# Peptides against a protein of PDB entry 3OAK, part 1

All scores and structures are predictions.

Target 1, 145 residues: chain A of PDB entry 3OAK
Amino acid sequence: DDLEQYLDEKILRLKDEMNIAAQLDIDTLNKRIETGDTSLIAMQKVKLLPKVVSVLSKANLADTILDNNLLQSVRIWLEPLPDGSLPSFEIQKSLFAALNDLPVKTEHLKESGLGRVVIFYTKSKRVEAQLARLAEKLIAEWTRP
Unless a header shows other numbers, all headers, positions and changes below count from the first letter of the chain.
Peptide ipSAE is a variant of ipSAE made for these designs: the mean of its two directions, with the distance scale d0 fixed at 1.0 Angstrom where the peptide's residues are scored. Compare it only between designs on the same protein; published cut-offs may not carry over.
A fold fails the geometry check if it doesn't show the stated peptide or something in it is severely misdrawn.

## One batch from the design tools (peptide; aimed at target 1 R75 T106)

Design b1_p8_1 (made by RFdiffusion4)
Pose (drawn by RFdiffusion4):
Structure b1_p8_1 (pose): chain A 145 residues (1-145), chain P 8 residues (1-8)
Amino acid sequence: as target 1 above (145 residues)
Amino acid sequence: SVTPVPTN
């Protein structure tokens, strides 16, 4: 019905917006490298983050989020950038907190690649200790026999 | 494509 299509469209629109924001930040960081212009900063993901957090925090949107592979975009947002730098602390913390609340299943991890990037957060030296503990906790919740 | 890790 219309309501279900409306919710799917809402999540699908957010997925595309998130992808555009990640790609624009990557372009900015490549541009920052090719040209050593130190004033260049990547802020599109930070600008969109409140909208992403608002959607991820609604329990009644969990099915729609999971069914439409929005977690693929979340994985993109967590990936190290071309120079090896991580996204801002606010992005990392907000996304991990939201994942703690979502009923993520193996099929979602398979389609999104989210598990791979969370393992990176348990090994990275640039990740704050509290977020590493959150990542380890999530890996544990997902590697149950 | 991202190679999945073993889960549950």

Design b1_p8_1_s1 (made by RFdiffusion4, then SolubleMPNN; from b1_p8_1, 3 letters changed)
Fold by OpenDDE base, seed 2:
Structure b1_p8_1_s1 (fold): chain B 145 residues (1-145), chain A 8 residues (1-8)
Amino acid sequence: as target 1 above (145 residues)
Amino acid sequence: EVEPVPTE
């Protein structure tokens, strides 16, 4: 119906915006490495984060989020950066919190690759303890029989 | 400034 179409388009637009933000940050960090210009700061994901969190928190968008594989873009945002670092604390915290309230199923984990990335966060010794615990909670929930 | 978390 009209509402479903509207929501579908909304999620697809956000998905595109997220992917663009991720790529722009990658480009910025690569340029920083290449030029040594420490004034180059990757801020695109951080700037878009409030919008992402807002969308992920909407109960009426859950099905649309999952059906359109927005979790693939969430996974992309959680991947290591060119300098070998992980995304900012705020991004990790916000995304893990948002994921906790989504009815994520095995099929969504498979099509997005999100499960593998979150497992990585449970193993990293550089991740803040509270975030590692959030990641562990997600894995526990997703692996329930 | 928000700094990324270093990783392996």
Scores: peptide ipSAE 0.051, ipTM 0.690, DockQ to the pose 0.036
OpenDDE base, seeds 1, 3, 4, 5: peptide ipSAE 0.046, 0.045, 0.027, 0.031; ipTM 0.695, 0.693, 0.645, 0.642

Design b1_p8_1_s2 (made by RFdiffusion4, then SolubleMPNN; from b1_p8_1, 3 letters changed)
Fold by OpenDDE base, seed 2:
Structure b1_p8_1_s2 (fold): chain B 145 residues (1-145), chain A 8 residues (1-8)
Amino acid sequence: as target 1 above (145 residues)
Amino acid sequence: MVEPVPTT
């Protein structure tokens, strides 16, 4: 119906915006590495984060989020950056919190690759303890029989 | 702004 179409388009636009933001940050960090210009700061994901959180937190969008594989873009946002670092604390915290409230199923994890990335966060010694706990909680929920 | 967490 009209609402469903509207929601699909909304999520697909956000998905595109997220992917663009991720790529722009990658480009910025690559340029920083190449030029040594420490004034270059990757901020595109951070700038878009409030919008992402807003969308992920809306119960009426849950099915649309999952059906359109927005979790793939969430996974992309969680992947290590060119300098070997992880995304900002706020990105990790916000995404893990948002994921906790989504009815994520095995099929969504498979099509997005999100499960593997979150497992990584449970094992990393560089991740803040509270975020590691959130990641563990997600894994526990997703692997529950 | 919080900078990314180094892993390498």
Scores: peptide ipSAE 0.039, ipTM 0.718, DockQ to the pose 0.034
OpenDDE base, seeds 1, 3, 4, 5: peptide ipSAE 0.036, 0.039, 0.036, 0.037; ipTM 0.705, 0.712, 0.686, 0.673; seed 5 fails the geometry check

Design b1_p8_1_s3 (made by RFdiffusion4, then SolubleMPNN; from b1_p8_1, 3 letters changed)
Fold by OpenDDE base, seed 5:
Structure b1_p8_1_s3 (fold): chain B 145 residues (1-145), chain A 8 residues (1-8)
Amino acid sequence: as target 1 above (145 residues)
Amino acid sequence: MVEPVPTE
């Protein structure tokens, strides 16, 4: 119906915005590596983060989020960057917290690849302990029999 | 300013 269509379009627009933000940050960091210009800082994801968190926190959007594979964009945001770094602490914390309240199913993990990335966060020794625990909580929830 | 964290 009209509401469902509106919500689909809303989520798809956010998905596109997230993907663009990720690519812009990748481009920035690649340029930083190529030029040595240390003044180049990747800020697009951080800038968009409040909007992402706002959408992910709305219970009435859960089905739309999952049906449109927004989690693929969440995965992209969590992946390593060209300089070998991971996204900022704030991005990790906010996304893990938001994911905790979503009714994520196995099919969503498969189509998004999110599970693999979150598992990485449980194993990485460079990830802050607080965030590793959040990642572990998610994995426990998703692998629950 | 927010900085990324190193990967493993």
Scores: peptide ipSAE 0.045, ipTM 0.687, DockQ to the pose 0.036
OpenDDE base, seeds 1, 2, 3, 4: peptide ipSAE 0.027, 0.040, 0.026, 0.027; ipTM 0.653, 0.686, 0.635, 0.642

Design b1_p8_1_s4 (made by RFdiffusion4, then SolubleMPNN; from b1_p8_1, 3 letters changed)
Fold by OpenDDE base, seed 5:
Structure b1_p8_1_s4 (fold): chain B 145 residues (1-145), chain A 8 residues (1-8)
Amino acid sequence: as target 1 above (145 residues)
Amino acid sequence: EVEPVPTQ
């Protein structure tokens, strides 16, 4: 199926782009720590965020997203950064909102590690209360019997 | 895969 192949390739390319963006931001922040150059700013994830949100919001891409473990890249984007900070408020909010409408199953949580990271957001005192509530909502949905 | 664990 040409369409299915196209969608797979599209998601895999986005997955790669997300991973690259995350690594570039990590490299930037590591260099900032090493050199003390406070002008170094990690902006790659923020620049790519609109594209990520657009893809995650497409109902017709849900199966492709889940089958290709795009959630692993979402997990990577949510992880703490080398300086101990969390991704920007906008990244957190946008991703949690997008995740809310995906039919995430246990197998997807296991293969991506996303569940563990989202649980972190329910517990961390560094997370804004508004976003902690969104994380709690996700966990509640994913653990529904 | 080595998965990092989020820490506070």
Scores: peptide ipSAE 0.039, ipTM 0.632, DockQ to the pose 0.169
OpenDDE base, seeds 1, 2, 3, 4: peptide ipSAE 0.030, 0.029, 0.029, 0.034; ipTM 0.647, 0.622, 0.663, 0.648

Design b1_p8_2 (made by RFdiffusion4)
Pose (drawn by RFdiffusion4):
Structure b1_p8_2 (pose): chain A 145 residues (1-145), chain P 8 residues (1-8)
Amino acid sequence: as target 1 above (145 residues)
Amino acid sequence: FDYMFIDP
């Protein structure tokens, strides 16, 4: 019905917006490298983050989020950038907190690649200790026999 | 768990 299509469209629109924001930040960081212009900063993901957090925090949107592979975009947002730098602390924390509340299943991890990027957060030296503990806790919730 | 290392 219309309501279901409306919710799918809402999540699909957010997925595309998130992808555009990540790609624009990556272009900015490549541009920052090719040209050593130190004033260049990547802020598109930071700008969109409140919208992403608002959607991820709604329990009644969990099915729509999971069914439409929005977690693929979340994984993109957590990936290290071309120079090996991580996204801002605010992005990391907000996204991990939202994942703690979502009923993520193996099929979602498979389609999104989210599990691979979370393992990276348990190994990275640039990740704050509290977020590493959150990442480890999530890996544990997901590697149950 | 192989699913933890997938990268689509």

Design b1_p8_2_s1 (made by RFdiffusion4, then SolubleMPNN; from b1_p8_2, 6 letters changed)
Fold by OpenDDE base, seed 2:
Structure b1_p8_2_s1 (fold): chain B 145 residues (1-145), chain A 8 residues (1-8)
Amino acid sequence: as target 1 above (145 residues)
Amino acid sequence: PDFLYVSP
């Protein structure tokens, strides 16, 4: 219906925005590495994060989020950066929190690749302990019979 | 689990 169409378009637009933000940050950090210009700071994802969190927190958007594979963009946002670092603490924390409230199923994990990335966060020494625990909690929930 | 660990 009209509402579903509107919601689909909303999520797809956000998905595109997220992907663009991720790429811009990658480009910024690559340029920082190449030029040594320490004034180059990757902030596109951080700037967009409030909007992402807002959308992910809406119960009425859950089905649309999952159906449109927005979790793929969430996965992209969680991937390591060119310098080997991980996304900001706030990004990790906010996304893990948001994921905890979504009815994520195996099919969504497979189509997004999110499961593999979250497992990475349970094992990485670069992850804060509290976030590793959140990642572990997600994995436990997703692997429940 | 139904998904495997892969290092990004």
Scores: peptide ipSAE 0.137, ipTM 0.793, DockQ to the pose 0.394
OpenDDE base, seeds 1, 3, 4, 5: peptide ipSAE 0.092, 0.055, 0.111, 0.080; ipTM 0.768, 0.762, 0.768, 0.757

Design b1_p8_2_s2 (made by RFdiffusion4, then SolubleMPNN; from b1_p8_2, 4 letters changed)
Fold by OpenDDE base, seed 4:
Structure b1_p8_2_s2 (fold): chain B 145 residues (1-145), chain A 8 residues (1-8)
Amino acid sequence: as target 1 above (145 residues)
Amino acid sequence: PDFLFVDP
């Protein structure tokens, strides 16, 4: 119906915005590496984060989020950056918190690749203990009998 | 579970 179409378009737009933000940050960091210009800072994901969190937190959008594979963009946002660093603490924390409230199913994990990335966060020595615990909580929920 | 490691 009209509402469903509207919501689909909304989520798809956000998905595009997220992907663009991720790519812009990658481009920025690659340029930083290439040029040595330490003034170049990747800020696009951080700037968009509040909007992402806002959308992810809305229960009425859950089905639309999952159906449109927005979790793929979430996965992309969680992946290591060109300089080997992980996304900011705030991005990790916010996304893990938001993911905790989504009814994520096996099929969504498969189509997004999110599971593998979150597992990474449970194992990586580069991840803050607090966030590793959040990742572990997600895995526990997703593997719940 | 295997699904946690499946690529999209």
Scores: peptide ipSAE 0.170, ipTM 0.802, DockQ to the pose 0.805
OpenDDE base, seeds 1, 2, 3, 5: peptide ipSAE 0.105, 0.033, 0.114, 0.149; ipTM 0.763, 0.689, 0.771, 0.793

Design b1_p8_2_s3 (made by RFdiffusion4, then SolubleMPNN; from b1_p8_2, 7 letters changed)
Fold by OpenDDE base, seed 1:
Structure b1_p8_2_s3 (fold): chain B 145 residues (1-145), chain A 8 residues (1-8)
Amino acid sequence: as target 1 above (145 residues)
Amino acid sequence: PEFLYVSP
C-alpha cells in the first residue's frame, strides 16, 4: 500500500524532528545553567510547533500517528526542562488541543507514557488554570467507561 | 488504569 507507506514515513520523520528539537532545547538550557548566559533561549520546539499541530490535526493521519507512537514524542515535549520549568504556554495549549481530537486508547497511553505526564499537569501548581482544565478533560475522556 | 500515576 503506497499511501500507507508514505504516511508512515511522514510520521516517522516528524518523530525524529520532534526528538531532535527537544534535545536541542535541553542542550541550550543546560548550557544556560552551566554558563549563566541568560541570552541562551530554547526555541527549537516553538519553531517546529506549527508543523506538529498541522500533522496532529489531520483526521486521515490519526491511525498512522497512533500506530507509530508519535505520542511518545508529544510526551517528551511536555516533560519538565533542565531548569525545572515546563514547556511554553503555547506548546502546552496547542498539544492539549490537538490531543483532544485524537482517538487515543489505553494502549497508546501505555506505550507513550503520555497518560502519566498529563496527570502531572492536572496537579502541578506551575500550570495555568485553563491548561490544567484541558488536562483534566483529557484524563476524563481517556478514563471514560 | 495503570497510566494514572504522576509523572516522575
Scores: peptide ipSAE 0.102, ipTM 0.789, DockQ to the pose 0.422
OpenDDE base, seeds 2, 3, 4, 5: peptide ipSAE 0.034, 0.059, 0.100, 0.069; ipTM 0.701, 0.752, 0.763, 0.736

Design b1_p8_2_s4 (made by RFdiffusion4, then SolubleMPNN; from b1_p8_2, 6 letters changed)
Fold by OpenDDE base, seed 4:
Structure b1_p8_2_s4 (fold): chain B 145 residues (1-145), chain A 8 residues (1-8)
Amino acid sequence: as target 1 above (145 residues)
Amino acid sequence: PPFLYVDP
């Protein structure tokens, strides 16, 4: 119906915005590496983060989020960056919190690749203990019998 | 600040 179409378009637009933000940050960091210009800072994802969190927090968008594989973009946002760093503490914390309230199913994990990435966060020594625990909580929920 | 990336 009209509302569903509207919501689909909304989520797809956000998905595009997220992907663009991720790519811009990647480009920035690659340029930083290539030029040595340490003034270059990747900030596109953090700028968009509030909007992402807002959308992810809306229960009425859950099905649309999952159906349109927005979790793929969430996964992309959680992946290591060209300089080897992980996304900011705030991105990790906010996304893990938001994911905790989504009715994520195995099929969504498979099509997005999110499961493997979150497992990475449970194992990585580079991840803050607090966030590793959040990741563990997600994995526990997703693997609950 | 919270917007800083986690070091590799």
Scores: peptide ipSAE 0.035, ipTM 0.699, DockQ to the pose 0.035
OpenDDE base, seeds 1, 2, 3, 5: peptide ipSAE 0.034, 0.034, 0.029, 0.030; ipTM 0.698, 0.697, 0.665, 0.677

Design b1_p8_3 (made by RFdiffusion4)
Pose (drawn by RFdiffusion4):
Structure b1_p8_3 (pose): chain A 145 residues (1-145), chain P 8 residues (1-8)
Amino acid sequence: as target 1 above (145 residues)
Amino acid sequence: FPHMFIDP
């Protein structure tokens, strides 16, 4: 029905917006490298983050989020950038907190590649200790026999 | 847990 299509469209639009924002930040960081212009900063993901957090925090949107592979975009947002730098602390914390609340299943991890990037957060020396503990906790919730 | 290492 119309309502279900409306919700799918809402999540699909957010997915595309998140991908555009991540790609624009990557372009900015590549541009920053090719040209050593130190004033260049990547802020598109930070600008869109409240919208992403608002959608991820709604329990009644969990099915729509999971069915439409929005977690693929979340994984893109957590990936290290071309120079090896991580996204801002606010992005990391907000995304991990939202993942703690979502009923993520193996099929979602398979389609999104989210598990791979969370393992990276347990090894990275640039990740704050509290977020590493959250990442380890999530890996544990997902590697149950 | 191979699902933890997939990259689509």

Design b1_p8_3_s1 (made by RFdiffusion4, then SolubleMPNN; from b1_p8_3, 6 letters changed)
Fold by OpenDDE base, seed 4:
Structure b1_p8_3_s1 (fold): chain B 145 residues (1-145), chain A 8 residues (1-8)
Amino acid sequence: as target 1 above (145 residues)
Amino acid sequence: PEHLYVEP
């Protein structure tokens, strides 16, 4: 199916872009720590965020998103950074919002590791209360009978 | 990484 192939390629490209963005930000922050150059700012994820949110919000991409384990890249984007800090408030907020509309199943949580990181957000004292509530909502939805 | 999922 031409459409299915097109959608697969689209999501796989985004997945790759997300992974690259995450790694570039990690590299930037590691260099910042190493050199003390406070002018180094990790911006790659922020730059790509609108595209990620756009894709995650499209109902016709849901199956492709889940089948290709794009949630693994979402998990990576949510993970604490090398210095222990969390991704920007905007990234957290946007991703949590987008995840609410995806039909995430247990198998997707397992293969992506997304469940573990979101649980972290429900427990961490470093997380804004507003975002902790969003994380709690996701966990409740994923674990409901 | 999982080792970062902890409070300081």
Scores: peptide ipSAE 0.069, ipTM 0.767, DockQ to the pose 0.081
OpenDDE base, seeds 1, 2, 3, 5: peptide ipSAE 0.063, 0.032, 0.026, 0.023; ipTM 0.759, 0.683, 0.654, 0.636; seed 2 fails the geometry check

Design b1_p8_3_s2 (made by RFdiffusion4, then SolubleMPNN; from b1_p8_3, 5 letters changed)
Fold by OpenDDE base, seed 1:
Structure b1_p8_3_s2 (fold): chain B 145 residues (1-145), chain A 8 residues (1-8)
Amino acid sequence: as target 1 above (145 residues)
Amino acid sequence: PPHLYVVP
């Protein structure tokens, strides 16, 4: 129906925006590595984060989010960057919190690859303890019998 | 399960 179509388009647009932001940050950091210009700072994801959080927090968008594989873009945002760093503390915290409130199922984990990335966060020594605990909570929920 | 493997 009309509402379903509108919501699909909204989520798909956000998905594109997230992917673009991720790529721009990757490009920035690659250039930083290549040129040694330490003034180059990747901030596109951070700038878009409030919009992402707003959308992920809407209960009425949950089905649309999951059906359109927005979690793939969430996974991309959580992946290590070219310089080996992880996304900012705020990105990690916000996304883990948002994921905790979504009815994520096995099929969504498979099609997004999100499960593997979150497990990485439970084991990485570079991750803040509180965020590792959030990641562990997600894994526990997703592996619940 | 495969969907929960560690990221290499």
Scores: peptide ipSAE 0.162, ipTM 0.766, DockQ to the pose 0.499
OpenDDE base, seeds 2, 3, 4, 5: peptide ipSAE 0.035, 0.032, 0.038, 0.030; ipTM 0.703, 0.691, 0.712, 0.686

Design b1_p8_3_s3 (made by RFdiffusion4, then SolubleMPNN; from b1_p8_3, 5 letters changed)
Fold by OpenDDE base, seed 2:
Structure b1_p8_3_s3 (fold): chain B 145 residues (1-145), chain A 8 residues (1-8)
Amino acid sequence: as target 1 above (145 residues)
Amino acid sequence: APHLYVVP
C-alpha cells in the first residue's frame, strides 16, 4: 500500500525531527549551565511544535502515529530539561490536547513510557492547574477497564 | 508572552 508507506515515512521523519529537536534543546541548556551564557535559549521544540501538532491532529494518521511509537518522542518532549525545568506551557498544552484525541492503548503506553511522564504531571507543583487536570483526565482514560 | 520553560 503506497499510502501506508508514505504515511509511515512521514511519521518516522517527524519522529526523528522531534528527537533531534529535543537533543538540541538539551545541548543548549547544558551549554547554558556550563558557560553561564544566559543568551542561550532552547527553542528547537517550540519551533517544531506546529508541525507536531498538525500531524498529531490528523485522524488519518492515528494508526501510523501509534504503530511507529511516535508517543515515545512525545514522552521525550515532556521530560524535564537539564536545568530541572519543564517544557513550555504551550508544548504541554498542545501535547496533552493532542493525546486526548488519540486512541491510546496500554501497549502504546508501555512501548513509549508516556504513562509515567503524564503521571508526573499530575503530581508536579510546577505544572499549571489546568494542565495537571488535563494530565489527570488522560490517566483516567488510560486506566479505564 | 508564555514562558519557554516552567522553572522549578
Scores: peptide ipSAE 0.042, ipTM 0.708, DockQ to the pose 0.033
OpenDDE base, seeds 1, 3, 4, 5: peptide ipSAE 0.026, 0.027, 0.040, 0.032; ipTM 0.662, 0.667, 0.703, 0.679

Design b1_p8_3_s4 (made by RFdiffusion4, then SolubleMPNN; from b1_p8_3, 5 letters changed)
Fold by OpenDDE base, seed 1:
Structure b1_p8_3_s4 (fold): chain B 145 residues (1-145), chain A 8 residues (1-8)
Amino acid sequence: as target 1 above (145 residues)
Amino acid sequence: PEHLFVEP
């Protein structure tokens, strides 16, 4: 199917772009730690965020997103950074909101490792209360009988 | 931006 192939390629390209952005930010922060150069700021994920949100919000892409394990890249974006910090408030808020509208199933959580990371956000004392509540909501939905 | 990151 031509449309299915097109959508698969689109999602796989985004997945690659997300992984590259995450790695570039990791590299930036590692260099900041090593050199002490506080002018180094990790912003690659933030720059790509609007595109990620746009794709995740499209109902017609849901199956393609889930089938291609894009949630693995979402998980990577939510992981702690080399300096121990968490991704920006905006990234957390946008991704949690987008996840809320996806028909995520247990198999997708296992493939991506996303469930474990979101549970972390429910327990962390560093996370803003409103985002902790969003994380709790996701966990409740994903563990519903 | 850094001010939006959650410090360790």
Scores: peptide ipSAE 0.032, ipTM 0.698, DockQ to the pose 0.034
OpenDDE base, seeds 2, 3, 4, 5: peptide ipSAE 0.031, 0.028, 0.026, 0.026; ipTM 0.695, 0.668, 0.658, 0.648

Design b1_p8_4 (made by RFdiffusion4)
Pose (drawn by RFdiffusion4):
Parts: C-alpha cells; structure tokens; sequence
Structure b1_p8_4 (pose): chain A 145 residues (1-145), chain P 8 residues (1-8)
C-alpha cells in the first residue's frame, strides 16, 4: 500500500543522499591530496548526520531500514577515507549507538558488509577507546554460535 | 563467521 511505499521511498532517498554525501567528502579529500590545499575539509556527512540519526533511531522504521540495505550506506560512512583518516567522532559514536539498538541479522551484515568495517574499528589505533569497546560489543552480539 | 568479512 501507499504507506509502505512511502516508507521504502523515505529510506531509499536517505540511502542515496548518504552515498552522495560520502562520495563528495571523498572527492574533497582526494582533491585535498592532489592539491595540497589545507583549507579543504569534508563536511557533507556531518551536515547530513542529524537526518540519518533521526531515521535510524525510530523503532518503527527498523524493518524498512533493514529490508532496504540502508546499513550498506552506514558501512560506507564508517570506512576509512583515502588518506587513512576516520570520519568524525560524532559520526562514529552516533552510528554505533544506533546499531546497538537495531535488530541486525546475519543476512543484513552479509548484504551491507557492515561486519567488516566494525572489525576495523576494533583494530584501529585512531579510534577512541569507548568506541572500540562499543565495536567489540557489537562484534560479540553478531558472532554468537 | 565469514559474514563478518564480506565486502559487497
């Protein structure tokens, strides 16, 4: 029905917006490298983050979020950038907190590649200790026999 | 848990 299509469209639109924002930040960081222009900063993901947090925090959107592979975009947002730098602390914390609340299943981890990037957050020396503990906790919730 | 290492 219309309501279900409306919700799918909402999540699908957010997925595309998140992907554009990640790609624009990557272009900015590549541009920052090719040209050593130190004023260049990547802020598109940070600008969109409140919208992403608002959608991820609604329990009644969990099915729509999971069914439409929005977690793929979340994984893209968590990936290290071309120079090896991580996204802002605010992005990391907001996304991990939202994952703690979502009923993520193996099929979602398979389609999104989210598990791979969370393992990276348990090994990275640039990740704050509290977020590493959250990542380890999530890996544990997901590697149950 | 191979699913933890997938990159689609």
Amino acid sequence: as target 1 above (145 residues)
Amino acid sequence: YDYMYIDP

Design b1_p8_4_s1 (made by RFdiffusion4, then SolubleMPNN; from b1_p8_4, 6 letters changed)
Fold by OpenDDE base, seed 4:
Structure b1_p8_4_s1 (fold): chain B 145 residues (1-145), chain A 8 residues (1-8)
Amino acid sequence: as target 1 above (145 residues)
Amino acid sequence: PEYLFVEP
């Protein structure tokens, strides 16, 4: 119906925005590495984060989020950056928190690749302990017998 | 299961 269409379009637009933000940050950091210009700062994801969090927190958007594989973009946002660093602490924290409230199912993990990335966060020594625990919580929930 | 944690 009209509402579903509206919500789909909303989520798909956000998905595109997220993907663009991620790529722009990647480009920025690649250029930073290439040129050594330390003034180049990747900020696109951080700028968009509040909107992402807002959307992910909306219960009425859950189905649309999951159906449109927005979690793929979430995964992308969580992946290591060109310099080997991880996304900002705030991005990690906010996304993990948001994920905790989503009714993520097996199929969503498969189609998004999110599970693999989150499990990485449980193992990586580069991850803050607090966030590793959040990741562990997610994995535990997703692998619940 | 491990298959839950694969990349597309």
Scores: peptide ipSAE 0.033, ipTM 0.672, DockQ to the pose 0.784
OpenDDE base, seeds 1, 2, 3, 5: peptide ipSAE 0.025, 0.025, 0.025, 0.025; ipTM 0.635, 0.629, 0.630, 0.619

Design b1_p8_4_s2 (made by RFdiffusion4, then SolubleMPNN; from b1_p8_4, 4 letters changed)
Fold by OpenDDE base, seed 4:
Structure b1_p8_4_s2 (fold): chain B 145 residues (1-145), chain A 8 residues (1-8)
Amino acid sequence: as target 1 above (145 residues)
Amino acid sequence: PDYLYVEP
């Protein structure tokens, strides 16, 4: 199926882009720590965020997103940064919102590790209350009987 | 990082 192949390639490209963005930000912050150059700002994920949100919001891409384990890249984006800080408020909020509309199943949580990260957000005292509530909503949805 | 694992 030409359409399915096209969608697979699209999602896989985005997955690569997300992974690259995450790594570039990690590299930037590691260099910031190493050099003390406070002008170094990690912005690659922020730059790509609109595209990520757009893709995650497309109902016709849901199966492709889940089948290609794009959630692994989402998980990576939510992990703490080298300096111990969490991703920006906007990244957290946007991703949690987008995840809420995906038909995430247990198998997807297992293969991506996303569940463990989101649980972290429900328990961390560093997380804004609003975002903790969003994380809690996701966990409740994923673990409901 | 170490995240609390809960079986979904």
Scores: peptide ipSAE 0.129, ipTM 0.762, DockQ to the pose 0.230
OpenDDE base, seeds 1, 2, 3, 5: peptide ipSAE 0.087, 0.024, 0.117, 0.038; ipTM 0.750, 0.634, 0.789, 0.683

Design b1_p8_4_s3 (made by RFdiffusion4, then SolubleMPNN; from b1_p8_4, 5 letters changed)
Fold by OpenDDE base, seed 2:
Structure b1_p8_4_s3 (fold): chain B 145 residues (1-145), chain A 8 residues (1-8)
Amino acid sequence: as target 1 above (145 residues)
Amino acid sequence: PEYLYEEP
């Protein structure tokens, strides 16, 4: 019980951090568009990525991750940015890899919207072929009977 | 499930 509470709080804090990082990157890119200042680089998600990957990779956190809808924040991280670009290759690759090891169920896909964004990656011409195939594997896994 | 995503 104490452990469960600790883990819940840990995941919820990370979820908040992820959401903040995503918004900061959006703000940065919007400002870049508005000002034309090409020195503005969105780096918040990339900076936080190692922590995210570390958490997602821990088997003992799987239930806590899924129960607290951390996948919603994962979905947010994967969404296209204001300038039309996609998150960095490393973000895509790391998240797809991590998702492959999670026991994601239909209910988690519904509450997070993750399925919709991943299917986008299977179709987008802007996505590297390697990552598109990873996305395809996820979709296949999630849709199999 | 139905998977639809519209790019913003």
Scores: peptide ipSAE 0.044, ipTM 0.698, DockQ to the pose 0.284
OpenDDE base, seeds 1, 3, 4, 5: peptide ipSAE 0.042, 0.038, 0.041, 0.040; ipTM 0.702, 0.693, 0.702, 0.691; seed 1 fails the geometry check

